Peptides against a protein of PDB entry 6B4J. Designs and how they scored, part 20

Target 1, 315 residues: chain A of PDB entry 6B4J
Amino acid sequence: DITMQWYQQLQDASMQCVLTFEGLTNSKDSQAKKIKMDLQKAATIPVSQISTIAGSKLKEIFDKIHSLLSGKPVQSGGRSVSVTLNPQGLDFVQYKLAEKFVKQGEEEVASHHEAAFPIAVVASGIWELHPRVGDLILAHLHKKCPYSVPFYPTFKEGMALEDYQRMLGYQVKDSKVEQQDNFLKRMSGMIRLYAAIIQLRWPYGNRQEIHPHGLNHGWRWLAQILNMEPLSDVTATLLFDFLEVCGNALMKQYQVQFWKMLILIKEDYFPRIEAITSSGQMGSFIRLKQFLEKCLQHKDIPVPKGFLTSSFWRS

## One batch from the design tools (peptide; made by RFdiffusion4, then SolubleMPNN)

Design b1_p10_5_s2 (from b1_p10_5, 7 letters changed)
Fold by OpenDDE base, seed 1:
Structure b1_p10_5_s2 (fold): chain B 315 residues (1-315), chain A 10 residues (1-10)
Amino acid sequence: as target 1 above (315 residues)
Amino acid sequence: DKMQELLNFV
C-alpha cells in the first residue's frame, strides 16, 4: 500500500529526527539543559500567541518563527536565543515547532474551531520556507490522528489493547481509555487544522509557487475516505469537520467534480454510515447529512467561520 | 463506477 509506505516513511523520518537531537534532550550538562529549554520556549511560545486579533501581529509571529529557523537570534523570555547554540538545535526546534502546531490543532482548534485559520496560515507559510517542518507536521498529525492519512490502524497478534487504543488516537492514562467525546473533539481539531493548512497560503510569500501540501491532498483524502468502510461516529464526525473547513475551497478548485463527489457521498456513502451508526451516535451523522443536503440544495458551500479576509491582513 | 472515476483522478 503506497499510502502506508508514505506514512511509515514520515514516521521513520520523525523518529530519526528525535534520535538526531537525543544528545541535546538527554544531556545532563546544565548549560545544555538551559539551551534546550530556551530553544523549546522560542519554538513553541510564538505558536501559542497566534490569534485572530490582527494580521500585523500574526506577521510578527511568523517573522519570529522564520528568523529562528533561519539561524538568526530571537528574543525569548528576555534572552537572545539561536539554533546555533547547539549543533542539534535546528533539528530540535523544527521538531518541537511541528509538534506545537499539531498540539494547537488538538487543543485550541478542538475548542475554538475558528482558530484553525490563523494557525494554519502560519503553518503553511513556514512549511513553504522550511519543508522539513512540514514533513514533521504531517508526521505528528498522522501519528496522533491516523484518520488524517487516512487509515485505520489494525490490531496485531500479541499487541496490548492499550497500545492499539493509542494507535487509534486515544489517550490512555492509568489504564483508562479516553472518553469517546473527548477523543472525537481532539480528532476534529486536528482534521480542521489539516483542512485549513491545505487551502491557505501565507500572503507575504511567493504565491506563484505550488502549495507544498495543497488541495490535491484534500481531494485525495476524500477519495480515500470514501473507499474505506466507515467507522461508527468517527467517519461522520471527521467528514463533516473536513467539508465544513475546506469544502468551499474544494468546490472552487474542482467545481463539477467536487459536486459529483458530494452526490456520491449522499447516495452511496451515507447508507453505509447509517448502517453502522447506533441510535445514540446518530447526532454526528445527522449533522453531516444536514450540512451536505443544504449544500446540494443551495448549490453552494459556505465560507467557513473564521476564514481570514483581506481586512484581517490590513489590521 | 463513479467512485472509480474519482479515484482515478487521484
Scores: peptide ipSAE 0.026, ipTM 0.726, DockQ to the pose 0.753
Fold by OpenDDE base, seed 4:
Structure b1_p10_5_s2 (fold): chain B 315 residues (1-315), chain A 10 residues (1-10)
Amino acid sequence: as target 1 above (315 residues)
Amino acid sequence: DKMQELLNFV
């Protein structure tokens, strides 16, 4: 299975990255601890500052992240911070930065769907310049949301229930599993962020180059989902999230082929979702139904709310 | 066919 091989390769690369900077992470030296904390803040704070307010501010954040990854000193917490302060500094920063992007999908986008676009355009631009960060974004995303691969983790013999729940993407704390609504909210945020990343290009980069992880991966994701049995509530929720965010971009890119795919979803796949949908899950089902029907009727997918316009970049 | 190529990836 090529999809599972890809998944595993990314997880292995992420794990190797963690092992590479374990000296920095596990150091008991006071100076090393200070460097670690400074690097962690320098990597994560700019991402948390991403907002929909102004394109100029977003550019400043991008430039700061890029400078840090390029080995240049940046100001963070009133200090000059550089990845050159420790031999493992770059790997650590790349890992923490990627982790933070995914976390913003999990938290910020989950609560405010429009936040997907400014976060995604920065992530895409950084990915273009720093492919290692992109791979680590995928690794973190896939681990937290296996449905982004997509695959549905299966229970294996001898596996603890809690471990299985974690593999499915649930948070388990103090032997208590996360509520389904919170789980779906987090998964939605991550899928929406991913759907935004694959369609957005940083406007100040070399746009003549191919997107490092572009809409072809969106098409792949849809194809893979359609080739899988639907999962109760999850498939209807995430398919809607994905199409709402990147459906317009897919329509523009694939044109007639996209509409054939959408018809296939409505006529062949949607009944399979309906067959496994309980009365308590009708909300996600109805939302997907109405979206598909509206899009097919109007022969159009609307530009998603929060999509960045030219006016945003002039602000 | 671009669609078929991508479907074959799956």
Scores: peptide ipSAE 0.024, ipTM 0.718, DockQ to the pose 0.317
Fold by OpenDDE base, seed 5:
Structure b1_p10_5_s2 (fold): chain B 315 residues (1-315), chain A 10 residues (1-10)
Amino acid sequence: as target 1 above (315 residues)
Amino acid sequence: DKMQELLNFV
């Protein structure tokens, strides 16, 4: 399976990255620990500051992240911080930055869907300039949300139930599995972030270049989902999230082909979702149903709420 | 059919 090979390759690359900066992370030296913490803060705080407030602020954040990744000193916590402070600093920062982008998906976007767009446009722009960060974003995303690949992890003989639950994307703390609603909320956030990344380009970059991970991956994702058996509650939830965020962009890109796909979803795949949907899961099912029916009736997919406009960039 | 081609890419 090509998809699983790709998944594994990204995970292997991510693991290898962790090994490359192990010296920094495992150091007992006080100065090394200080550098590690400074680099971690420098990588993650700017991402946390991303908001829908103003395009100018977003540009400042982008420039700061890019400067850090470029080996330039940046101010963080009142101190000058640079990846050059340690030979493993760049690898560490790239990894932590990518991790933080995905974390903003599962936390910020999960709670505020509109936040997907400013986070995604920064992530896309950074990915364009720093491809390794993009690969690491995918690795973190795929690990936390296998449905973003997409695939459904299977239980293996001898596996602990908790480990299987974690593979499915659940958080397990003190032998307690995450509630289904919280799980789906986090998965939704990550899928929405992904759906935003694949369609957005940083407006101050070289837009003549091909998107490093563009809408063709969105089409691939849909195709793969349709070739899989639906998973109870999960498929209906995430398919809606994905289409709500990037459906308009896919419609514009693929036109007649997109509508054929949407009809296929409604006529062939949706009944399969219905067949596995329990009475307690009708919320996600109904939401997807209404979305599909509305889109097909109007022959249009609306621009998602929170989509960045020209006015945002002038603010 | 480009759509079928894309579906086959998976």
Scores: peptide ipSAE 0.027, ipTM 0.728, DockQ to the pose 0.369
Fold by OpenDDE base, seed 2:
Structure b1_p10_5_s2 (fold): chain B 315 residues (1-315), chain A 10 residues (1-10)
Amino acid sequence: as target 1 above (315 residues)
Amino acid sequence: DKMQELLNFV
C-alpha cells in the first residue's frame, strides 16, 4: 500500500533525525546540556506564544522561528541562542519544533478549536521555507493520530494490549488507558490543526508557490476515509471536525466535485455510521447529521469560527 | 462508481 509506505518513510525519517541528534540529547557534558535546553526553549516557547490576539504578534513569532532555523541568533530566556552552537543543533530544533506544533494540536486546539488557525498558518509558512520541518510535523501527527493518515492500526500477534492502545492513539499511564472522551478530544484537536494547515498560506511569503501540503491532501483524506469501514464514534467525530475546518476551502477548490462527495457522504456513508452508533454515542452522530443537512440545504459551508481575516493581519 | 471517480481524481 502506497499510503502505508509513505507513512513508514515519514516514521523512518523521524527516527533517523532522533539518531542524528542523539549525541546532543544524551551528552553528560554540562555545556552540551545547557545548549540543549536553550535550543529546546528557543524552538518551543515561540509556538506556545501563538495566539489569536494580533497579526503583528504572529509575524514576530514567525520571524523568530524562521531566524532560528536559518542559523541566525535569537533571544530566548535572556540569552542569545543559535543552532550553530552544536553540530546537531539544527536537527534537534527542527524535530522539537515539529513536535511542539503537533502538541499544540492535541492540547491547545483540543480545548480551543479557534486556535487551530493561527498555529496552522505559522506551521504552513515555516513548512514552505523549511520542508524538513513539515515532514517531521506529518511524522509526529500521523504517529499520534493514525486517523490523520488515515489508517487503523491492527493488533499483531505477541503485542501487548497497552502497546496496541498506544498505536491507536490512546495515552496509557500506569496501566490505565485514557478515557474515550479525552482521547477523542485530542484526536479532534490534531485533525482540526491538520485541516487548517492544508488550506492556509503565510501571507508574507511567496504565495505564487504551490502549497507544500495543500488541499489535494484533504481531498485524498476524505476519499480514503469513505473507502474505509467507519469506526464507532471516531469516524463521526473526526469527519465532522475535518469538514467544519476545511469544508469551505474544499468547496471553493473542488466546487461540483465537492458537492458530489458530500452527497455521497450523506447518502451512502452516513447510514453506515448510523448502523454502528450506540445510544451513548448519539452526540457526535447528531452533530455530523445536522452539519451535513444544513450544508446541503443551504448549498454552502460556512467559514469556520476563528478563520483569520484581513483585519487580523492589520492588527 | 462515484467513489472510484473521486479516488481517480486524487
Scores: peptide ipSAE 0.024, ipTM 0.713, DockQ to the pose 0.769

Design b1_p10_5_s3 (from b1_p10_5, 3 letters changed)
Fold by OpenDDE base, seed 5:
Order: C-alpha cells, then structure tokens, then sequence
Structure b1_p10_5_s3 (fold): chain B 315 residues (1-315), chain A 10 residues (1-10)
C-alpha cells in the first residue's frame, strides 16, 4: 500500500531525526542541558504565541521562527539563542517545532477552531522555507492522528489493548483510556489544522512556487476516506471537520469534480456511515448530513469561520 | 489527470 509506505517513511525519518540529536537530549553536561532547554523554548514559545489578534504580530512570530531555523540568533527568555550553539541544534529545533505545530492542532485548535488558520499559515510558510519541518509535521500528525493519513490502525494478535488504543490516537494514562469526546476533540483539532495547512500560503513568501503540501493532498485524503469503510463516529466527525475547513478551497480548485465528490459522499457514502452509527452517535452524523445538504442545496461551501482576510494582514 | 484518477478510485 503506497499510503502506508509513505506513512512509514515519514515515521522512519522522524525516528532517525530523534536519533540524530540524541547526544543533545541525553547529555548530562549542564551547559548542554541549558542549550537544549533554550532551544526548545525558542522553538516552541513563538508557536504558542500565535493568535488571531493581529497580522503584524503573526509576521513577527514567523520571522522569529524562520530566523531561528536559519541559524540566526534570536532572543528567548532574555537570552540570545541559536541553533549553532550545538551541532545537533538544528535537527532538534526542527523536530520540536514540528511537534509543537501539531500540538497546537491537538490543543488550541481543538478548543478554538478558528485558531487553525493563523497556526496553519505560519506552518505552511515555514514548511515552504524548511521542507524538513514539513515532513516532521506530517510525521507527528500521522502518529497522533492516523486518520490524517488516512488509515485505521488494526489490532494485531499479542498486542496490548493500551498500545492499540494509543495507535488509534487515544491517550492512555494510568491504565485509563481517554474519553471519546476528548479523543474526537483532539482529532478534530489536528484534522482542522491539516485542512488549513493544505490551502494556505504565507502571504510574504514566494507565492509563485508550488505549495509544498497543497490541496491535491486534500483531494487525496477525501478519496482515501471514501475508499475506506467508515469508522463509527470518527469518520462522520472528521469528514465534517475537514470539509468545513477546506471545502470552500476544494470547491474553488476542483469545481465540477468537487461537486461530484460531494454528491458521492451524500448518496453513496452516507448510507454506509448511517449503518454503523448508533443512536448515541447521531450528533456527528446529523451535523455532517445537514452540512452536506445545505452545501448541495445552495451549491456553495461557505468560507470557514476564522479564515484570514486582507484586514487581518493589515492589522 | 491525477484528480480524475483519484475520483475514479472512489
């Protein structure tokens, strides 16, 4: 399976990256530990500062991240920090930065859906300039949310239930599995972030270049989802999240083909979702149904709430 | 096109 090969290649690259900076992460030297912490903060704090407040602030954050990745010194925690402070500094920062972007999907976007757009546009812009960060974003995203690939992990003989639950994307702490609502909330955040990344370009970059991971991957994602058996509650939830965020962009890009896809979802795929939907899960199903019916009736997909406008960039 | 191919897979 080509999709699974791609998944595995990204995971292998991510694992290899971890091994590459293991010297920095495992060092007992006080100075090395300090450098590690400074680099980690320099990589992650700017991402946490991303907000919907002002485009100017977003640009400052972007410039800071880009400067750090470019080997330039940046101010972090009152200190000058550079990836050049350690030979493994760049690899470490790229990994931690990518991890943090996905974490913002998992946490911030999960709680505030509109936050997907400012986070995604920074991620997309950084990805354009630093392709390795993009690959690592995918690796982290795929590992935390296999539905972003998409694939549904299967239970294998001899596997511990907790390990299977983790493979499915659940958090398991102290032998307690995450509640389904919290799980779906986190998955939704990550899917929404992904759906935003694939459609957004950093406005201050070279927009003549091809998007490093553009809407063609959104089309691929939809095609793969529709070729899979639906998963109870998950498919209806994430399909809605995806279409709400990037459906307008897909409509504009693929036009008639997009509408054929949407009709196929309604007429062919919906009965399959319904067949596996319990009475307690009807909320997600109904939400998807209403969305699709509205879109097909109006022959329009609305621009998602939180989409960045020209006024945002002038602020 | 790649998109047509993907659509045909659905």
Amino acid sequence: as target 1 above (315 residues)
Amino acid sequence: SEMEELLNLV
Scores: peptide ipSAE 0.033, ipTM 0.735, DockQ to the pose 0.266
Fold by OpenDDE base, seed 3:
Structure b1_p10_5_s3 (fold): chain B 315 residues (1-315), chain A 10 residues (1-10)
Amino acid sequence: as target 1 above (315 residues)
Amino acid sequence: SEMEELLNLV
């Protein structure tokens, strides 16, 4: 399976990255520990500062991240920090930065859906300039949310139940599995972030170049989802999340083909979702139903709430 | 399938 090969290649690259900076992470040297902490903060704090407030602030954050990845010194925690402080510094920062972007999907976007757009536009712009960060974003995203690939992990003989639950994307702490609502909330955040990344370009970059991971991947994702058996609650939730965030962009890009896909979803795939939906899962089902019906009736997909406007970039 | 046809258009 080509999709699974792609998944595995990204995971292998991520693992190799971890091995590359193992010397930095496992060092007992006090100076190395300090450098590691400084680099980790320099990589992650700017991402946590991303907000919907002002385009000018977003540009400052972008420039800081780009400067760090370019080997330039940046101010972090009152100190000058550079990836050149350690031979493994760049690999470490790229990994931690990518991890943090996905974590913002998992946490911030999960709680505040509108946050997807400012995070995504920074991630997209950084990906354009630093492709390795993009690959690592995918690796982290795929590991935490296999539905972003998409694939459904299977239980293998001899596997511990907790390990299988983790493969499905559940958090398991102290032998307690995460509640389904919290799980879906996190998955929703990550899917929404992904759906935003694939459609957004950093406005101050070279827009003549192709998007490094553009809407064609959104089309692929939908096609793969529709070729898979639906999962109870998961499919209805994530399909809605994806279409709400990038449906308008897909409509504009693929026109008639998009509407054919949407009709296929409504007429062929939606009944399959219904067949596996329990009474306790009707919320996600109804939400998807209403969305599809409204879009088909109006022959339009609304621009998602929180989409970045020209006024945002002038602020 | 209809979906396969859609995939081939991309």
Scores: peptide ipSAE 0.031, ipTM 0.736, DockQ to the pose 0.699
Fold by OpenDDE base, seed 4:
Structure b1_p10_5_s3 (fold): chain B 315 residues (1-315), chain A 10 residues (1-10)
Amino acid sequence: as target 1 above (315 residues)
Amino acid sequence: SEMEELLNLV
């Protein structure tokens, strides 16, 4: 399976990255510990500062992240910080930055769906300039949300239940599995972030270049989802999340082909979702139903709430 | 097209 090979390759690359900077992370030296902490803060704090307030502030954050990744010194916590402070500094920063982007999907976007767009446009712009960060974003995303690949992990013989739950993307702490609503909320946030990344380009970059991970990957994702058996509650939830965020962009890009896909979803795939939907899961099902019916009736998919306008970039 | 091929898989 080519998809699973791709998944594994990204996980292997991520693992190799961790091994590469192990000297920095496991060092007992006081200076190395200080450098690690400074680099970690420099990589993650700017991402946490991303907001919908002003395009100018978003540009400042982008420039800071790009400067850091380019080996330039940046101010962080009142100190001058550079990836050149340690031979493993760049790999560490790239990994932690990518991890933080996915974490913002998992936390911030999960709670505030509109936050997907400013985070995604920065992530896309950084990915364009730093492809390795993009690969690491995918690796982190796929590990936390296998549905973003997509694949549905299966229980294997001899597997512990908790390990299976973790593979499915659940958090398990002290032998307690995460509640379904919290799980779906986190998965939704990550899918929404991904759906935003694949459609957005940093406006101050070279737009003549091909998107490093563009809408063609969105089309692939949909095609793969539709070729899979639906998973109870999960498929209806994430399919809605994906289409709400990037459906308008897919419609504009693929035109008639997109509408054929949407009809197939409504007529062929939706009944399969219905067949596995319990009475307690009707919320996600109904939401997807209403969305599909509205879009097909109006022959339009609305621009998602929080989409960045020209006025945002002038602010 | 690649997109048509993917659509045909559905």
Scores: peptide ipSAE 0.034, ipTM 0.736, DockQ to the pose 0.266
Fold by OpenDDE base, seed 2:
Structure b1_p10_5_s3 (fold): chain B 315 residues (1-315), chain A 10 residues (1-10)
Amino acid sequence: as target 1 above (315 residues)
Amino acid sequence: SEMEELLNLV
């Protein structure tokens, strides 16, 4: 399975990255610990500062992240910080940066769907300049949200239930599994972020170049989802999230082919979702239904709320 | 299948 091979390759690369900077992360040396913390802050704080407020501020954040990844010193916490402070600094920063982008999907986007776009455009732009960060974004995303691949983890004989739950993307703390609503909320955030990344280009980059992980991956994701059996509540939720965020972009890119896919979703796949939907899960189902019906009726998918306009970039 | 055809468009 090509999809699973790709998944595994990304996970292996991520694991190898962790091993590469293990010396930095496990160091007991006071100076090394300080460097680690400074690098971690330098990598993550700018991402947390991403907001929908102003394009100029977003550019400053982007420039800071890019400078850090380029080996230039940046100001963080009142200190000059550079990845050159440690031989493992670059690998560590790339990993932590990628992790933080996905975490913003999991937390910020989950709570504020419109936040997907400013986060995604920065992530896309950084990915364009730093492909390894992009691979690590995928690795983190896939690990936290296997539905972003997509695949459904299987229970193996001898596996602990908690480990299986974690593989499915649930958080398990103190032997308590996350509530389904919170789980779906986090998954939604990550899918929405992903759907935004694949359609957005950093406006100050070389936009003539091919998107490093563009809409073709969105098409692949949809095709793969449609070739899988639907999961109760999960499929209806995430399919809606994905289409709401990137459906307009896919429509523009694939035109007639997109509409054929949307009809296929409505006519062939949606009944399969319905068949597995319980009365308690009707909310997600109805939301997807109404979305599909509206889009097909109007022959249009609306631009998602929070989409970055030209006015945003002039602010 | 129609789904396979869609996959081939990638």
Scores: peptide ipSAE 0.029, ipTM 0.727, DockQ to the pose 0.860

Design b1_p10_5_s4 (from b1_p10_5, 4 letters changed)
Fold by OpenDDE base, seed 5:
Structure b1_p10_5_s4 (fold): chain B 315 residues (1-315), chain A 10 residues (1-10)
Amino acid sequence: as target 1 above (315 residues)
Amino acid sequence: SEMQELLNLV
């Protein structure tokens, strides 16, 4: 399976990256530990500062991240920090930055859906300039949300239940599995972030270049989802999240083909979702149904709430 | 599948 090969290649690259900077992460030297912490903060704090407030602030954050990745010194925690402080500094920062972007999907976007867009546009812009960060974003995303690939992990003989639950994307702490609502909330955040990344370009970059991971991957994602058996509650939830965020962009890009896909979802895929939907899960199903019916009736997919406008960039 | 055909158009 080509999709699974791609998944595994990204995971392998991510694991290899971790091994590459292991010297920095495992060092007992006080100076090395300090450098590690400074680099980690320099990589992650700017991402946490991303907000919907002002485009100018977003640009400052982007510039800071890009400067750090470019080997330039940046101010963090009152200190000058550079990836050149350690030979493994760049690899470490790229990994932690990518991890943090996905974490913002998992947390911030999960709680505030509109936050997907400012986070995604920074991620996309950084990905354009630093392809390795993009690959690591995918690796982190795929590991935390296999539905972003998409694939559904299967239970294998001899596997511990907790390990299977983790493979499915659940958090398991102290032998307690995450509640389904919290799980779906986190998955939704990550899918929404992904759906935003694939459609957004950093406005201050070279927009003549091809998007490093563009809407063609969104089309692929939909096609793969529709070629899979639906998963109870998950498919209806994430399909809605994806279409709400990037459906307008897909409509504009693929036009008639997009509408054919939407009709297939309504006429062919919905009955399959319904067949596996319990009475307690009807909320997600109904939400998807209403969305698709509205879109098909109006022959339009609305621009998602929180989409970045020209006024945002002038602020 | 019809969806695979759609995928191949991209």
Scores: peptide ipSAE 0.031, ipTM 0.736, DockQ to the pose 0.723
Fold by OpenDDE base, seed 2:
Parts: structure tokens; sequence; C-alpha cells
Structure b1_p10_5_s4 (fold): chain B 315 residues (1-315), chain A 10 residues (1-10)
């Protein structure tokens, strides 16, 4: 399976990255620990500062992240920080930055769906300039949300239940598995972030270049989902999330082909979702139903709430 | 399959 091979390659690359900076992360040296913490803060704090408030602030954050990744010193926590402070600094920062982007999907976007867009546009722009960060974003995203690949992890003989639950994307703490609602909320956030990344370009970059991970990957994702058996509650939830965020962009890009796919979803795939939907899961099902019906009736998919407008970039 | 045809559009 080509998809699984690609997934594994991403995970292997991510693991190799971790091994590369192990000296920095495992160091007992006081100076190394200080550098590690400074680099970690420099990589993650700017991402946490991303907001829907002003385009100018978003640009400042982008410039700071780009400067850090470019080996330039940046101010963080009142200190000058550079990846050149340690030979493993760049790899560490790239990894932690990518991890933080995905974490913002998992946490911030999960709670505030509109936050997907400013986070995604920064991530996309950084990815364009720093491809390794993009690969690491995918690695983190796909590991936390296998449904973003998409694939369904399988239980293997001899596997611990908790490990299987973690593979499915559940958090397991102190032998307690995450509640389904919280799980779906986190998965939704990550899918929404992904759906935003694949359609957004940093407006101050060279937009004539091909998107490093564009809408063709969204098309692939949909096609792959449709070729898989639906999962109870999960498929209805994530399919809605994906279409709500990037459906308008896909419609504009693929036009007639997109509508053919949407009809296929409604006529062929949706009944399969219905067949596995319990009475307690009707919320996600009905939401998807209403969305599909409305879109097909109006022959339009609305621009998602939180989509960045020209006025945002002038602020 | 129709799905495979859609995949080929990527």
Amino acid sequence: as target 1 above (315 residues)
Amino acid sequence: SEMQELLNLV
C-alpha cells in the first residue's frame, strides 16, 4: 500500500529527527539544558501567539519563526536565541515547531474552529520556505490523527488495548481512555487545521509557486475516505469538518468533478454512514446530512467562518 | 471503480 509506505516513511523521518537531536534533549549539562529550553520556547511561543486579531501581528509571528529557522537570532523570553547555539538546534526547533502547529490544531482549533485559518496560513507559509517543517507537520498530524492520512489502525495479536487506543488517536492517561466526545473534538481540530493548510498560501510569499501540500491532497483524502468503510461517528464528524473548511476551495478548484464527488457522497456513501449510525450518534449524522443537502440544493458551499479576508491582512 | 477514477484525477 503506497499510502501506508508514505506514512511509514514520514514516521521514520520523524523518528530519525528525534534521534538526531537526542544529545540536546538528553543532555545533563546545565548550558545544554538552558539552550534546549530557550530553543523550545523560541519555537513554540510564537505559534501560541497566533490569533485572528490582526494580519500585521500574524506577519510579525511569521517573520520571527522564519528568522529562527533561517539561523538568525530572535528574541525569546528576553534573551537572544539562535539555532546555531547547538549543532542539533535546527533539527530540534523544526521538530518542536511542527509539533506545536499540530498541537494548536488539537487544542486551539478543537475549541475555536475559526482559529484554523490563521494557524494554517502561517504553517503553509513556513512549509513553503522550510519543507522539512512541513514533513514533520504531516508526521505529527498523521500520528495523532490517523484519519488524516486516512487509514484505520488495526489491532494486532498481542497488542495491549491501551496501545491500540493510542494508535487510534485516543489519549490514555493512568489507564483511563479519553471520552469519545473529547477524542472527536481533538480529531476535528486537527482535520480542520489540515483542511485549512492545504488551501491557504502565505500572501507575502511567491504565490506563483506550487503549494507544497495543496488541494490535490484534499481531493486524495476525500477519495480515500470514500473508498473506506465508514466508522461510527468518526466518519460523519470528520467528513463534515473537512468539507466545511475546504469544500468551498475544492469546489472552486475541481468544479464539476467536485460536484460529482459530492453527489457520490450523498447518494452512495451517506447511506453507508447511516447504516452504522446509532441513535446516540445522530448529532454528527444530522449535521453532515443537513450540510450535504444544503450544499446540493444551493449548488454552493459557503466560505467557512474565519476565512481570512483582504481586510484582515490590512489590519 | 468510480473511486479509483476519482483518485486518478489527483
Scores: peptide ipSAE 0.030, ipTM 0.733, DockQ to the pose 0.737
Fold by OpenDDE base, seed 3:
Structure b1_p10_5_s4 (fold): chain B 315 residues (1-315), chain A 10 residues (1-10)
Amino acid sequence: as target 1 above (315 residues)
Amino acid sequence: SEMQELLNLV
């Protein structure tokens, strides 16, 4: 399976990255520990500062991240920090930065859906300039949310139940599995972030070049989802999340083909979702139903709430 | 499948 090969290649690359900076992470040297902490903060704090407030602030954050990845010194925690402080510094920062972007999907976007757009536009712009960060974003995303690939992990003989639950994307702490609502909330955040990334370009970059991971991947994702058996609650939730965030962009890009896909979803795939939906899962089902019906009726997909406007970039 | 046909158009 080509999709699974792609998944595995990204995971292998991520694992190799971890091995490359193992010396930095496992060092007992006090100076190395300090450098590690400084680099980790320099990579992650700017991402946590991303907000919907002002385009000018977003540009400052972008420039800081780009400067760090370019080997330039940046101010972090009152100190000058550079990836050149350690031979493994760049690999470490790229990994931690990518991890943090996905974590913002998992946490911030999960709680505030509109946050997807400012995070995504920074991630997209950084990905354009630093492709390795993009690959690592995918690796982290795929590991935490296999539905972003998409694939459904299967239980293997001899596997511990907790390990299987983790493979499905659940958090398991102290032998307690995460509640389904919290799980879906996190998955939703990550899917929404992904759906935003594939459609957004950093406005101050070279827009003549192709998007490094553009809407064609959104089309692929939908096609793969529709060729898979639906999962109870998961499919209805994430399909809605994806279409709400990038449906308008897909409509503009693929026109008639998009509408054919949407009709196929409504007529062929939606009944399959219904067949596996329990009474306790009707919320996600109804939400998807209403969305599809409204879009088909109006022959339009609304621009998602929180989409970045020209006025945002002038602020 | 119809979906495979749509995928092949991209």
Scores: peptide ipSAE 0.034, ipTM 0.754, DockQ to the pose 0.762
Fold by OpenDDE base, seed 4:
Structure b1_p10_5_s4 (fold): chain B 315 residues (1-315), chain A 10 residues (1-10)
Amino acid sequence: as target 1 above (315 residues)
Amino acid sequence: SEMQELLNLV
């Protein structure tokens, strides 16, 4: 399976990255510990500062992240910080930055769906300039949300239940599995972030270049989802999340082909979702139903709430 | 096209 090979390759690359900077992370030296902490803050704090307030502030954040990744010194916590402070500094920063982007999907976007767009446009722009960060974003995303690949992990013989739950993307702490609503909320946030990344380009970059991970991956994702058996509650939830965020962009890009796919979703795939939907899961089902019906009736998919306008970039 | 091929798999 090519998809699973791709998944594994990204996980292997991520693991190799961790091994590469192990000297920095495991060092007992006081200076190395200080450098690690400074680099970690420099990589993650700017991402946490991303907001919908002003395009100018977003540009400042982008420039700071790009400067850091380019080996330039940046101010962080009142200190000058550079990846050149340690031979493993760049790998560490790339990994932590990618991890933080996915974490913002998991936390911030999960709670505030509109936050997907400013985070995604920065992530896309950084990915364009730093492809390794993009690969690491995918690796982190796929590990936390296998549905973003997509694949549905299966229980294997001899597997502990908790390990299976973790593979499915659940958090398990002190032998307590995460509640379904919280799980779906986190998965939704990550899918929405991904759906935003694949359609957005940093406006101050070279737009003549091909998107490093563009809408063709969105098309692939949909095609793969539709070729899989639906998973109870999960498929209806995430399919809605994906289409709400990037459906308009896919419609514009693929036009007639997109509408053919949407009809297939409504006529062929939706009944399969219905067949596995329990009475307690009707919320996600109904939401997807209403969305599909509205879009097909109006022959339009609305621009998602929070989509960045020209006025945002002038602010 | 690759996109058409993917659509045909659905």
Scores: peptide ipSAE 0.032, ipTM 0.733, DockQ to the pose 0.266

